# Ledger of designs, part 43: peptides against a protein of PDB entry 4PN1

Target 1, 261 residues: chain A of PDB entry 4PN1
Amino acid sequence: KIEMNFLNKPIVPDTTKVISNFLTHYLITEPVEHVEIEAKLGTLIDLETQNRFEFPVMNETILNPEFNLRTRFESDMTASEHKYLNEFLNQAFRDSQKPGRLPFAYKHTKQVDLFYETEDNSRDKIRVSKNQSDNQVLACVKKRRVADLFLYCPNDAFDIRISISDELPVSMPSGNQQPSLTRLKDRVGYVHQEIKIDLTKTTQNDPVYDTTERHELEVEFGNIADLRDRAQKAKDGMEAPLFRRVQLFMDNVRILRREHS

## One batch from the design tools (peptide; made by RFdiffusion4, then SolubleMPNN)

Design b1_p12_6_s3 (from b1_p12_6, 7 letters changed)
Fold by OpenDDE base, seed 1:
Structure b1_p12_6_s3 (fold): chain B 261 residues (1-261), chain A 12 residues (1-12)
Amino acid sequence: as target 1 above (261 residues)
Amino acid sequence: SSFWRKLFEELK
């Protein structure tokens, strides 16, 4: 008879534990009320070399936030890479529709984001999101970045930033207020087992600078209530449900970050 | 931060 290990019990990777504890803190210990939890694919850039960061490790590594590694994270990829990932996900979508599989859900959204300054001139801007087709207001929020966790992935095409954000619903800006920034977003969304995978093309027009286009891929927890419940159980000593959910999330991220054109 | 220190200590 084959057993999993000498204890014949499941074991959890330390990466899963660290991320789980990180999430538990902002879900339970110091709870963010309107929490958004997402992982973005991108590149850790060494500020000194302006190239991809190089660290003396050989696999996926969570960077210790206590150390200033003099890096920045660029949540962007080339159009070619983005297209490749889109095609990859389209194929995954098709395959998931087969009998015996759990199917993807698919949604294509085009929206415009209008950013407004707050009355107190705070750093946080109000974002009004509208559907491009009918100008329907989709959301009006003040988004605050709460925390980040960075994963250096030397063997993969991309590094990862896991972010905790607070998206506070707020009242619409006054009709006389002009947006400070406007962004067009073309988003293709895939949902599998309540994990959201979004490919987004963002176009920004700047009167001074040329139009810039950004290509992003993000993976988000689609069921925060369930995740919070799992985190609470973990805090109470039952960690397995949270670990399983985080493992699922990270496996999806790992699949995506390995893909390249 | 105090949180990260605590987390790292718990993982040791």
Scores: peptide ipSAE 0.045, ipTM 0.716, DockQ to the pose 0.742
Fold by OpenDDE base, seed 5:
Structure b1_p12_6_s3 (fold): chain B 261 residues (1-261), chain A 12 residues (1-12)
Amino acid sequence: as target 1 above (261 residues)
Amino acid sequence: SSFWRKLFEELK
């Protein structure tokens, strides 16, 4: 007979607790109404060296937001890394279709995002998303970044940014307005147990700057209502359901950030 | 005094 530990009870890692508390704040304490919660793979860059940030730690570490580390986060990867992850996820998709497994769902979308300035000259732009094939409007929102949490991952290919955003539905801009920015998105989406994994190729045309291309991978909570319910239960003293959901989310993120071509 | 520190404290 074996036991988990000398108490023979499961314990929760600090990472899970910290992230759970972070989410609970913006779900329950100061609730964001139209909340989006996602993790992006990328690289923490040291502004002084312009290289990947180096910190005297040996494992996954949540950075304290109170400290100005003079870093920026680049949510990008090489085309080869992106291709490798796509192939990896395709195999995971196939394996999940076997008997005894929970299956992935799969979707491929191509859309264009048009960004418009607001009448009040707010920093937030209106984003109109359209399907590239039929020009159907998919969404019209004003997205506001609320908070970020950064994970430095020295043993993995990528660092992680967890972001809280507010996506407020708004009316379509006037027909006389021209977009200030156009972004083409080629997105391959995978969903497993209501966790969304998106591989996105983005081409951005800026009137002032040259065209930029990015390759991104993001992991998102697909059921916010369920997550909010779990967070409320946590505030009421029952933390286990929230911890389990956050652990699932983070395990998926950890799998992906460890993959390297 | 730290907003973030308070946010990350154990849920009670």
Scores: peptide ipSAE 0.055, ipTM 0.727, DockQ to the pose 0.307
Fold by OpenDDE base, seed 2:
Structure b1_p12_6_s3 (fold): chain B 261 residues (1-261), chain A 12 residues (1-12)
Amino acid sequence: as target 1 above (261 residues)
Amino acid sequence: SSFWRKLFEELK
């Protein structure tokens, strides 16, 4: 008989605990009402060198937010990398349709995001999302970034930012208001076990600057109600369900950040 | 910050 360890009990990695506690705080302790929880692939840039941040660690490491490391996070990748990940996920989708597997769901959407200034001159703009094909309103929200947690991944193509956001539904802007910014989004979405994986190409035309294209990959918890329930249980002393869900989320992120063309 | 220390105190 083989046992897991000398206690023959599961052990939870520190990464899982840290992230779980982070999530529990914003789900339960100081709850964000309309919470969005996502991980984006990108690069931690050292502001001093303008190169990828270097830290004396050899594996995935959650950076301590207490320390100002003079970094910025660029949630972007090359078109080639983005294409590769798209092909990778397409293959994963196909493989998941086989007997004995849990299948991916797939959706391709093209939307336009219109940003409007608020009457109170808040930094947070109102975002109206519309379907590009029929101009149907998909959402009207005011998004506020609440907190970030950064993972430095020296062995992988990408670093990770886990973000807590508040997406407050708001009324549509008045008809006389003009958008201050317009973004086109081409999004390919994959869902597996209620974890959402989105590849997004964002184009923005600025009158002063050339057209910019951004390539992003984000992983999001697709069932916030379930996650909140798990977090509540964790707060009440039963942590295993939350740990399992966070582990699943992070494993998906880890798979993706290791892939590169 | 004190906030982050408190948040992750259980990991100490």
Scores: peptide ipSAE 0.050, ipTM 0.723, DockQ to the pose 0.643
Fold by OpenDDE base, seed 3:
Structure b1_p12_6_s3 (fold): chain B 261 residues (1-261), chain A 12 residues (1-12)
Amino acid sequence: as target 1 above (261 residues)
Amino acid sequence: SSFWRKLFEELK
């Protein structure tokens, strides 16, 4: 007979605890009403060198936001990297359809995002998302970035940004208003155990600058109500449900990072 | 303590 450790109990990683506390703050302590919580794969860039940031650590680490590290986060990857991840996820989808597994759900969406100025000239623009095929409105929101948490991953091809956003539903702009910006999005979405994984190709035409393409991979909590409930329980002294959910989320992120490494 | 130090402290 073997035991896990001298207490014979599971141990929660520090990363899980830190992220759980971060989420609990914006779910319970200072609650964001229409919260979106997602992780993006990308690169921490050193503003001084314009290369990937280098920090004297040997493993995944959460950066302390109190320190100005003079970095920016680029939430982008090459077309080749994006294609590889798409193929990887397609295989994972197929494997999950086998007996005894929990299946992925799959959705492919081609949409156009239209950005409008607000009547009060606020910084936050209204985003209207429409289906490209039939012009049906998918969403109309004002999105505000609330907070970011960065993970430096020296052993992987990508670093991670976990973002807290407020997505306020708003009324459609007036029919006479013209968009200030338009973006085309080709999104492939995978859902497993209420964790959403999205591969998105974004195309933006600029009259002055050439057409730009962006390739992004996002991992998002698909059930905010459940997550908020777990966070409340954690505040009340029962942390295990929250830790398990955060661990699941982060394990999915780690799989995606390591696969490309 | 700073806001961030408080935020990342383990839940009691």
Scores: peptide ipSAE 0.051, ipTM 0.728, DockQ to the pose 0.403

Design b1_p12_6_s4 (from b1_p12_6, 7 letters changed)
Fold by OpenDDE base, seed 4:
Structure b1_p12_6_s4 (fold): chain B 261 residues (1-261), chain A 12 residues (1-12)
Amino acid sequence: as target 1 above (261 residues)
Amino acid sequence: SSFLKSLFSELS
């Protein structure tokens, strides 16, 4: 017989604990009502060199937000990388449809995001999302970034930003109000075990600058209610369900950030 | 320990 360790009990890695604590804070302790929790693949850029940040560590490391490392996070990748990940996920989707597997769900959405200034002159903008095909409103929200947690991943193609956001549903802007910004989004969405993986091509037209296109991959907790429940249970002394869910989330992120063309 | 470490020690 094989045991897990000398206690014969599961042990939780620090990464899982730290992330779980981070999430629990914004789920339970200071709860964000309309919380969105996502991880974006990207690159930590050293502001001094404008190259990828380098830190004297050899593995996935959560950066302490109390230290200013003079970095910025670029939530973007090349078209080639994005295409590769799309093909990778397509194959994963196909494989998951086989007997004995839990299947992916797939959705392709083309939407337009219209950004409006708020009446109260808030720094946050109102985002109206519409389906490009039928112009149906998908969402109207005021999104606020609450907190970020950065993971430096020296062995992988991408670094990770985990973000806590508040997506407050708001009423539609006045009909006479013009959007300050318009973005076209081509999103391919994959869902597996209520973890959402989105590949998004965003096109933005700027009157002054040339059209910009960015390629993003984000991983999101698809069932916030369940996650909040798990976090509450963790606060009440039962931590395992939360740890398992966070581990699942992070394993999916780890798979994706390791892939490269 | 840092303030943030203390703050985010929710499950200890």
Scores: peptide ipSAE 0.113, ipTM 0.821, DockQ to the pose 0.366
Fold by OpenDDE base, seed 3:
Structure b1_p12_6_s4 (fold): chain B 261 residues (1-261), chain A 12 residues (1-12)
Amino acid sequence: as target 1 above (261 residues)
Amino acid sequence: SSFLKSLFSELS
């Protein structure tokens, strides 16, 4: 007979606690109304060397946001890495369809994002997303980045940025307005247990600069209402449901960031 | 930092 520890009780990793606190703040304490919570895979770049930053730590580490570490986060990867992750997720999808498993849902979307200036001259742009095939409007929102939490992952292929955003639904821009920016997105989406995993190829044309292509992978909480409920319960003393959900989210992120060609 | 402790210590 074995026990899990000398208390014979489960414990919660610090990472889970810190992230749970971070999320709870923006879910409950200072609630973001139309909150989006996502983690993007990328690289923390040292602004001095322009290489991946090297911190004197040996494992996954949440960086203190109060310190300017002279880094930037590049939410990008190579095409080959992106392709590998796509294949990996495709296999995971197939495996999940087997009896005894919870199945993935899959969706492939191609959309164009049109960015418009706001009438109130806000710094945030209005984003109109349309389906590329039939030009149907998918969404019209003004997205504001509220907060970021960075995880340095020295043992993995990617670092992580967890972002809190406010995605405010807004009215369509006037018909006479022209977009200031247009982005084409080819997105493959996987959903497992209401955790969304998106692989996105983004193409952006700039009249001054060369066409840029970005390859991104993001993991998002698909059920914010449930997460908010869990966070509220956690504040009320029942922390386990929140910790479990955050743990699930982070485990999915950890799986993905460890994969590379 | 004290600021972060105050801000992000949401759960006991």
Scores: peptide ipSAE 0.112, ipTM 0.819, DockQ to the pose 0.372; fails the geometry check
Fold by OpenDDE base, seed 2:
Structure b1_p12_6_s4 (fold): chain B 261 residues (1-261), chain A 12 residues (1-12)
Amino acid sequence: as target 1 above (261 residues)
Amino acid sequence: SSFLKSLFSELS
């Protein structure tokens, strides 16, 4: 017989605890009403060197937000990396359809995002998302970035930014208002156990600069209500369900950030 | 730091 440890009980990794606390704060303590919680793959750039940030650690490390490390996060990846991840996820999708597995759900969407200035001239713009095929409105929100948590991953292809955002539903802009910015999004979405994985190609036209294309991969909690419930239970002393869900989320992120062409 | 500990000490 083999036991997990000398207590024969599961132990929670420190990363899981830290992230769980981070999420609990914005789910329960200071709750964000329309919260979006996502992790983006990218690169922590050292502003001094303009290269990938180098820190004297040898594994996945949550950066202390109280320290100004003079970094920026670039969520863009190369087209080849993006293509590789797409192929990787396609294979994972296929494998998950086999008997005995929990299947992925798959969705391919093409949408246009129209950004509008608010009447109060706030920093947050109104985003209207429409389906490219029929111009149907998918969403109209005012998105506010609430908090970020950065993970430095020296052994992997990508670093991670976990973001808490508030996506407040708002009324459509007036018909005579022109968008200040338009973005085309080609999104391939995969869902497994209510964890959403999106590969997005974003095209943005700029009158001054050439058309820019970004390639992003994001992992999102697909069931916020469940997550909030788990967080509440954790606050009440039952932490295991929250830890399990966060662990699942992070494991998926870890799988993805290790893959590269 | 004290702030971080306060912020991320949400669970028992």
Scores: peptide ipSAE 0.111, ipTM 0.824, DockQ to the pose 0.366; fails the geometry check
Fold by OpenDDE base, seed 5:
Structure b1_p12_6_s4 (fold): chain B 261 residues (1-261), chain A 12 residues (1-12)
Amino acid sequence: as target 1 above (261 residues)
Amino acid sequence: SSFLKSLFSELS
């Protein structure tokens, strides 16, 4: 009796299409080999006012990267906001364990990240991640930020940065090298339908500025191979699987960015 | 925006 629209077919939001294209570029067209795709919650700051950026829009909008908007993105949030999100996700986790639901997976990790300068003195540092409990090496990578896409979300607590990064596995630094920077990460991870949601507290000891702590929430595609496959199919004319996956990702992001204490 | 559309119009 009731139809979705005059075609009686689902409609893909424009945001989904734009993001899907963005992702497809770095998955298929100019593929990043060891790609990480994540959305971070944060705030677009107007460099002139040092306040949250304001645009003459009334809803979620992808910012055109061709324009220099004189903004910076601050992925940090208050401890209170971070705590609220943690509690929110904990409740979501509990609810997902109920019959008829797809359950969250949960993992709490503590790691130390050691940053080393490269031989060529490039801006990209080598990051060695170790588990704090047993000092086992978790990863040794050189991470390169490839591209960003910013979403201004005037109605929500946070704006969004979607980032494409290349995490290139590299050899361990020589034993004679000392880290230039050390960070402790306390990460609580939630996974639902292969979408990863991480709450991270990062502690950095600075001899000059004392100890600083950052609170971040990120949403990441947990199955890049699947996403790449979907993107390839989309380029081949079957777009629905990709759109569905991107829609799922963005809906999760939208849920989270609305939540605040 | 034409540049971006050209670059990232991957699916159309």
Scores: peptide ipSAE 0.108, ipTM 0.823, DockQ to the pose 0.359

Design b1_p12_7_s1 (from b1_p12_7, 4 letters changed)
Fold by OpenDDE base, seed 5:
Structure b1_p12_7_s1 (fold): chain B 261 residues (1-261), chain A 12 residues (1-12)
Amino acid sequence: as target 1 above (261 residues)
Amino acid sequence: APNPALSLLPAP
């Protein structure tokens, strides 16, 4: 007979607890109303060296936000890496359609994001998202970044930024307003067990700067209501449901950040 | 279950 440990009970990894507490704060303690919670793959860059940050750890490590490490996060990858991840996820999608598996859902969207200045000249712009094919309005929001949690991943292709944002629905800009910025987004979205995985190619035309292309991969909690319920239960002393959901999310992130071409 | 043909993001 084999037991898990000397108590014969599951133990929760410390990473899961730290992330769960971070999420609980913005779900329950100081709740963000229209919360978006996503992890982006990218690179922690040392501002002094302009190279990938070097921290004296040997595995996945949550960086303490109280310390200024003089880093920036670049949520970008090469076109080849992005293509590889697209192919990887397509294969994962196909494999999930097999008997005995939980299937992925898949959606390919091409949208244009139009950014408008606010009447109050606030730093936050209004984003109107439209479908490129039929010009249907998909969303009109003012997005605010609330908090970030960074994971340094020395053994993997990418570092991780977990971001909490507030996506406030707002009224459409007046017909007389012109967008200050336009972005084209080609997005392939996958959903598995209510975890969203998006590959996004963003093209931005700047009249002053050359056309910039960005390649991003993000992992998002697709059911915020359920996550909030789990976080509330955790506050009430039942942590297991939250820990399981956070672990699922992080395991998906861990799979993806290990992939590289 | 059928394996669908899946779209890729456009090549650069």
Scores: peptide ipSAE 0.028, ipTM 0.644, DockQ to the pose 0.014
Fold by OpenDDE base, seed 2:
Formats: structure tokens, C-alpha cells, sequence
Structure b1_p12_7_s1 (fold): chain B 261 residues (1-261), chain A 12 residues (1-12)
């Protein structure tokens, strides 16, 4: 008989604990009402060198937000990398349809996001999302970035930003308001065990700059109510359900950030 | 030639 360790009990990785605590704070301690929790693949860029950040660590490392490391995060990848990940996820989808597996769900969506300035000139813009095919309003929200947690991943193609956002539903802007910005989004979404994986190609027409295209991959918790329940249980001393869910999320992120063309 | 805009691939 093989045992896991000398206690014969599961050990939770420190990364899982740190992320779980981060999530618990914004789910329970200082709760965000309309919380979105996502991880984006991208690159930590050193502001001094304009190259990928270099830190004297050899594996996945959560950066301490209390320290200003003079970095920015670029949530973008090349078209080739994005294509590779799309093909990879398509294969994962196909494999999950086999007997004995839990299947992926898949959805392809094309939407336009219209951004409006708020009357109060607040930093937060109203985003109206519409379906490109029928112009149906999908959402009208004011999104606020609440917190970020950065993972430096020296062995992988991508670094990770985990973001807490508040997506407050709001009334539609007045008919007299013009959007300050429009973005076209072509998104393929994969859902497995209530974890959403989205590949998004975003096209933005800037009045000053040429049309810019961005290629993003995001991983999102698809069941916030369940996650909040797990976080509450963790606060009450039962951490295992939260740790398991965070571990699942992070394992999916780890798979994706290792893939590159 | 402009790189053809890579469209996202549908699931098979």
C-alpha cells in the first residue's frame, strides 16, 4: 500500500492557500456583490527594461502586491499563439466527448461592446454589450477592477493575472449619449466543470490609432455562488472545498500557460 | 500581403 506522506493526508500547495485567501477576502471579508473572478494569460513586463520581468525564482510565484515591482501586465498574445491555443482547446473538447469523460460545452459568440462615459465623469465606464447578429442587448454593466494578483511563471509561455472585478448592472445610457469606444469581440468559450475558458479576439477602432487587434485567453470561475459558499465554509474552518475548487481552476490555468506554438 | 485575420476556430 502506498501512502501520500507520513500523515497519509493530502497536502495543499502554498499557492492554493494564497489564492484561496485572496479570493476569500473579496468574496466574504470585503465582499464584492457582482464579482467576476478571472485569470488572464499574458506577460509581466519590467517597466525599466520593457522586456519580460525577471525575478530570481525558478517556478510559479505569486508576486506580493505590497511591493511595487515596476511591472505592467500585457494581456495579449500573438495570433499564432492564440491559434495554437484554439486548436488545443478544440482537441481537448473532442477528447472530453469520449465515454467516461466529463464533456466540455462550447459556444461561439460575436458581440460588440459599446463604452459610455458616466455623467459623473467617473473613471468607470458603462459597457453595453450587444450581439452582433441581432443587436440584442446582452448586458449593460459598470465594471470596476477591484484587485489583481500576479503570478510570475518563468518556465511557461505566459504569466498570469488573477483579477477581481465588480460588474454592476446599470441602466442603459440615455439615447442621446454616443459611445466613446467600440470593441468587436469574437469569442469562443469552453466550459468544463463550471470553469470557463474563453479565447477572445478583440478589434478596436481608435480614432487616433489604426485598428488594433488583441488576442486574449481568460479562465473564469463559472459558479460564483458555489465559490462564495466554499469561501464562507473556509472562513468557518472547513477549507477543503475551497482548496479543491481553487486547485481545479489553477490546474486548468497551468495547462494553458504551458502551451505554445 | 496582409496577414489574413485569423478567425477563431469552431469546435468540431
Amino acid sequence: as target 1 above (261 residues)
Amino acid sequence: APNPALSLLPAP
Scores: peptide ipSAE 0.035, ipTM 0.616, DockQ to the pose 0.014
Fold by OpenDDE base, seed 3:
Structure b1_p12_7_s1 (fold): chain B 261 residues (1-261), chain A 12 residues (1-12)
Amino acid sequence: as target 1 above (261 residues)
Amino acid sequence: APNPALSLLPAP
């Protein structure tokens, strides 16, 4: 019989603990009411070199937010990378439909996001999301970025930004307001075990600037209530459920960031 | 020239 280690007990990677603590803070300690928790694939760019950030580490590393590393995160990838990931996820979807597997759910959506300035001139914009097919309002929210956690992944195609956001439902902007920004989103969403994986092509129409296109992949916790419950249990001394859920999330992220064209 | 928009592939 082989044992896992000299204690014959599961060990939790430090990355899982750090992320779990980060999430617990914004779920329980200073709770965000309408919390969205997502990881985006992208690239940490060194502002000095304008190249991918190069830190003296050899593996996945959570960057300490207390340090100004003079980086920016580009939540974009090449069309080729995005296509590859799309094909990869399509295959994963197909494979999950086989007997003995937990199936993916799939949804293709096309929406338009209209961004409006707030009356209080806050940095947070009101986002009105509409379905492109019928122009039905899907959501009207004020999204506030609360916190970010960056993972530098020197061995993988992508770095990761985990973001905590507050998506506060708000009233529709006044009929006289014009959107300051319009984003067309073509999105395919894959859901497996309540982890949502979205591939999004975003076309941004700015009245002042030229149209920009982005290719994004995001991974989101699809069951915040469950996650909050797990975080509460962790705060109460039972960490295992939270660690398992965070591990699942991160394993999905790790799979995706290792796949590239 | 704007890069051609990548079309998302539907699930089979």
Scores: peptide ipSAE 0.027, ipTM 0.642, DockQ to the pose 0.015
Fold by OpenDDE base, seed 1:
Structure b1_p12_7_s1 (fold): chain B 261 residues (1-261), chain A 12 residues (1-12)
Amino acid sequence: as target 1 above (261 residues)
Amino acid sequence: APNPALSLLPAP
């Protein structure tokens, strides 16, 4: 008989613990009411070199937020990389439809996001999301970024930003207000075991700046209630359910960030 | 126009 280790018990990777603790803080300790938890693929850029950040580590590393590393995170990729990831996910979707697998769900959405200034001149804009086909209002929210956790991934195509956000539902802007910014989003969403993977092409028409196009991949926890329950259990001394869920999330992220075009 | 790259492509 082969055993896992000298205790014959599962061991939790340190990365899983750190992320789990980070999530537990904003789920339970200082709970965000309308929490969104997502990981974006992108690149940590060194502000001095404007190249990818170089840190003296050889593997996936969570950066300590207490240290200012003079970096920015670019949550963008090339159209070629984005296409490659779409093809990869399409194949993963097809393979998951086979007998004995858990299937992906798929959804294609096109929406327009309209950003409005608040009357109080707050830094947070009101976002009205509408369906492009029928102009139906999908959401009206004020999104606040609460916290970020960065993973430097020297062996992979992308670095990772895990973000905690608060999406506060708010009333629609007054009919006399014009949007300060409009974003068109073409999004394909893949859901597997309540982990949502979104590929988004965003076209932004800025009245001051040229039209910018972005290609983003995000991985999101699709069941926040379950995640909060798991985090509560972790606070109560039963960490295993939370660790398993975080490990699943991170394994999906790890698969995606390793893919090269 | 829908980005044809952002679609569920049929299995080859």
Scores: peptide ipSAE 0.054, ipTM 0.680, DockQ to the pose 0.014; fails the geometry check

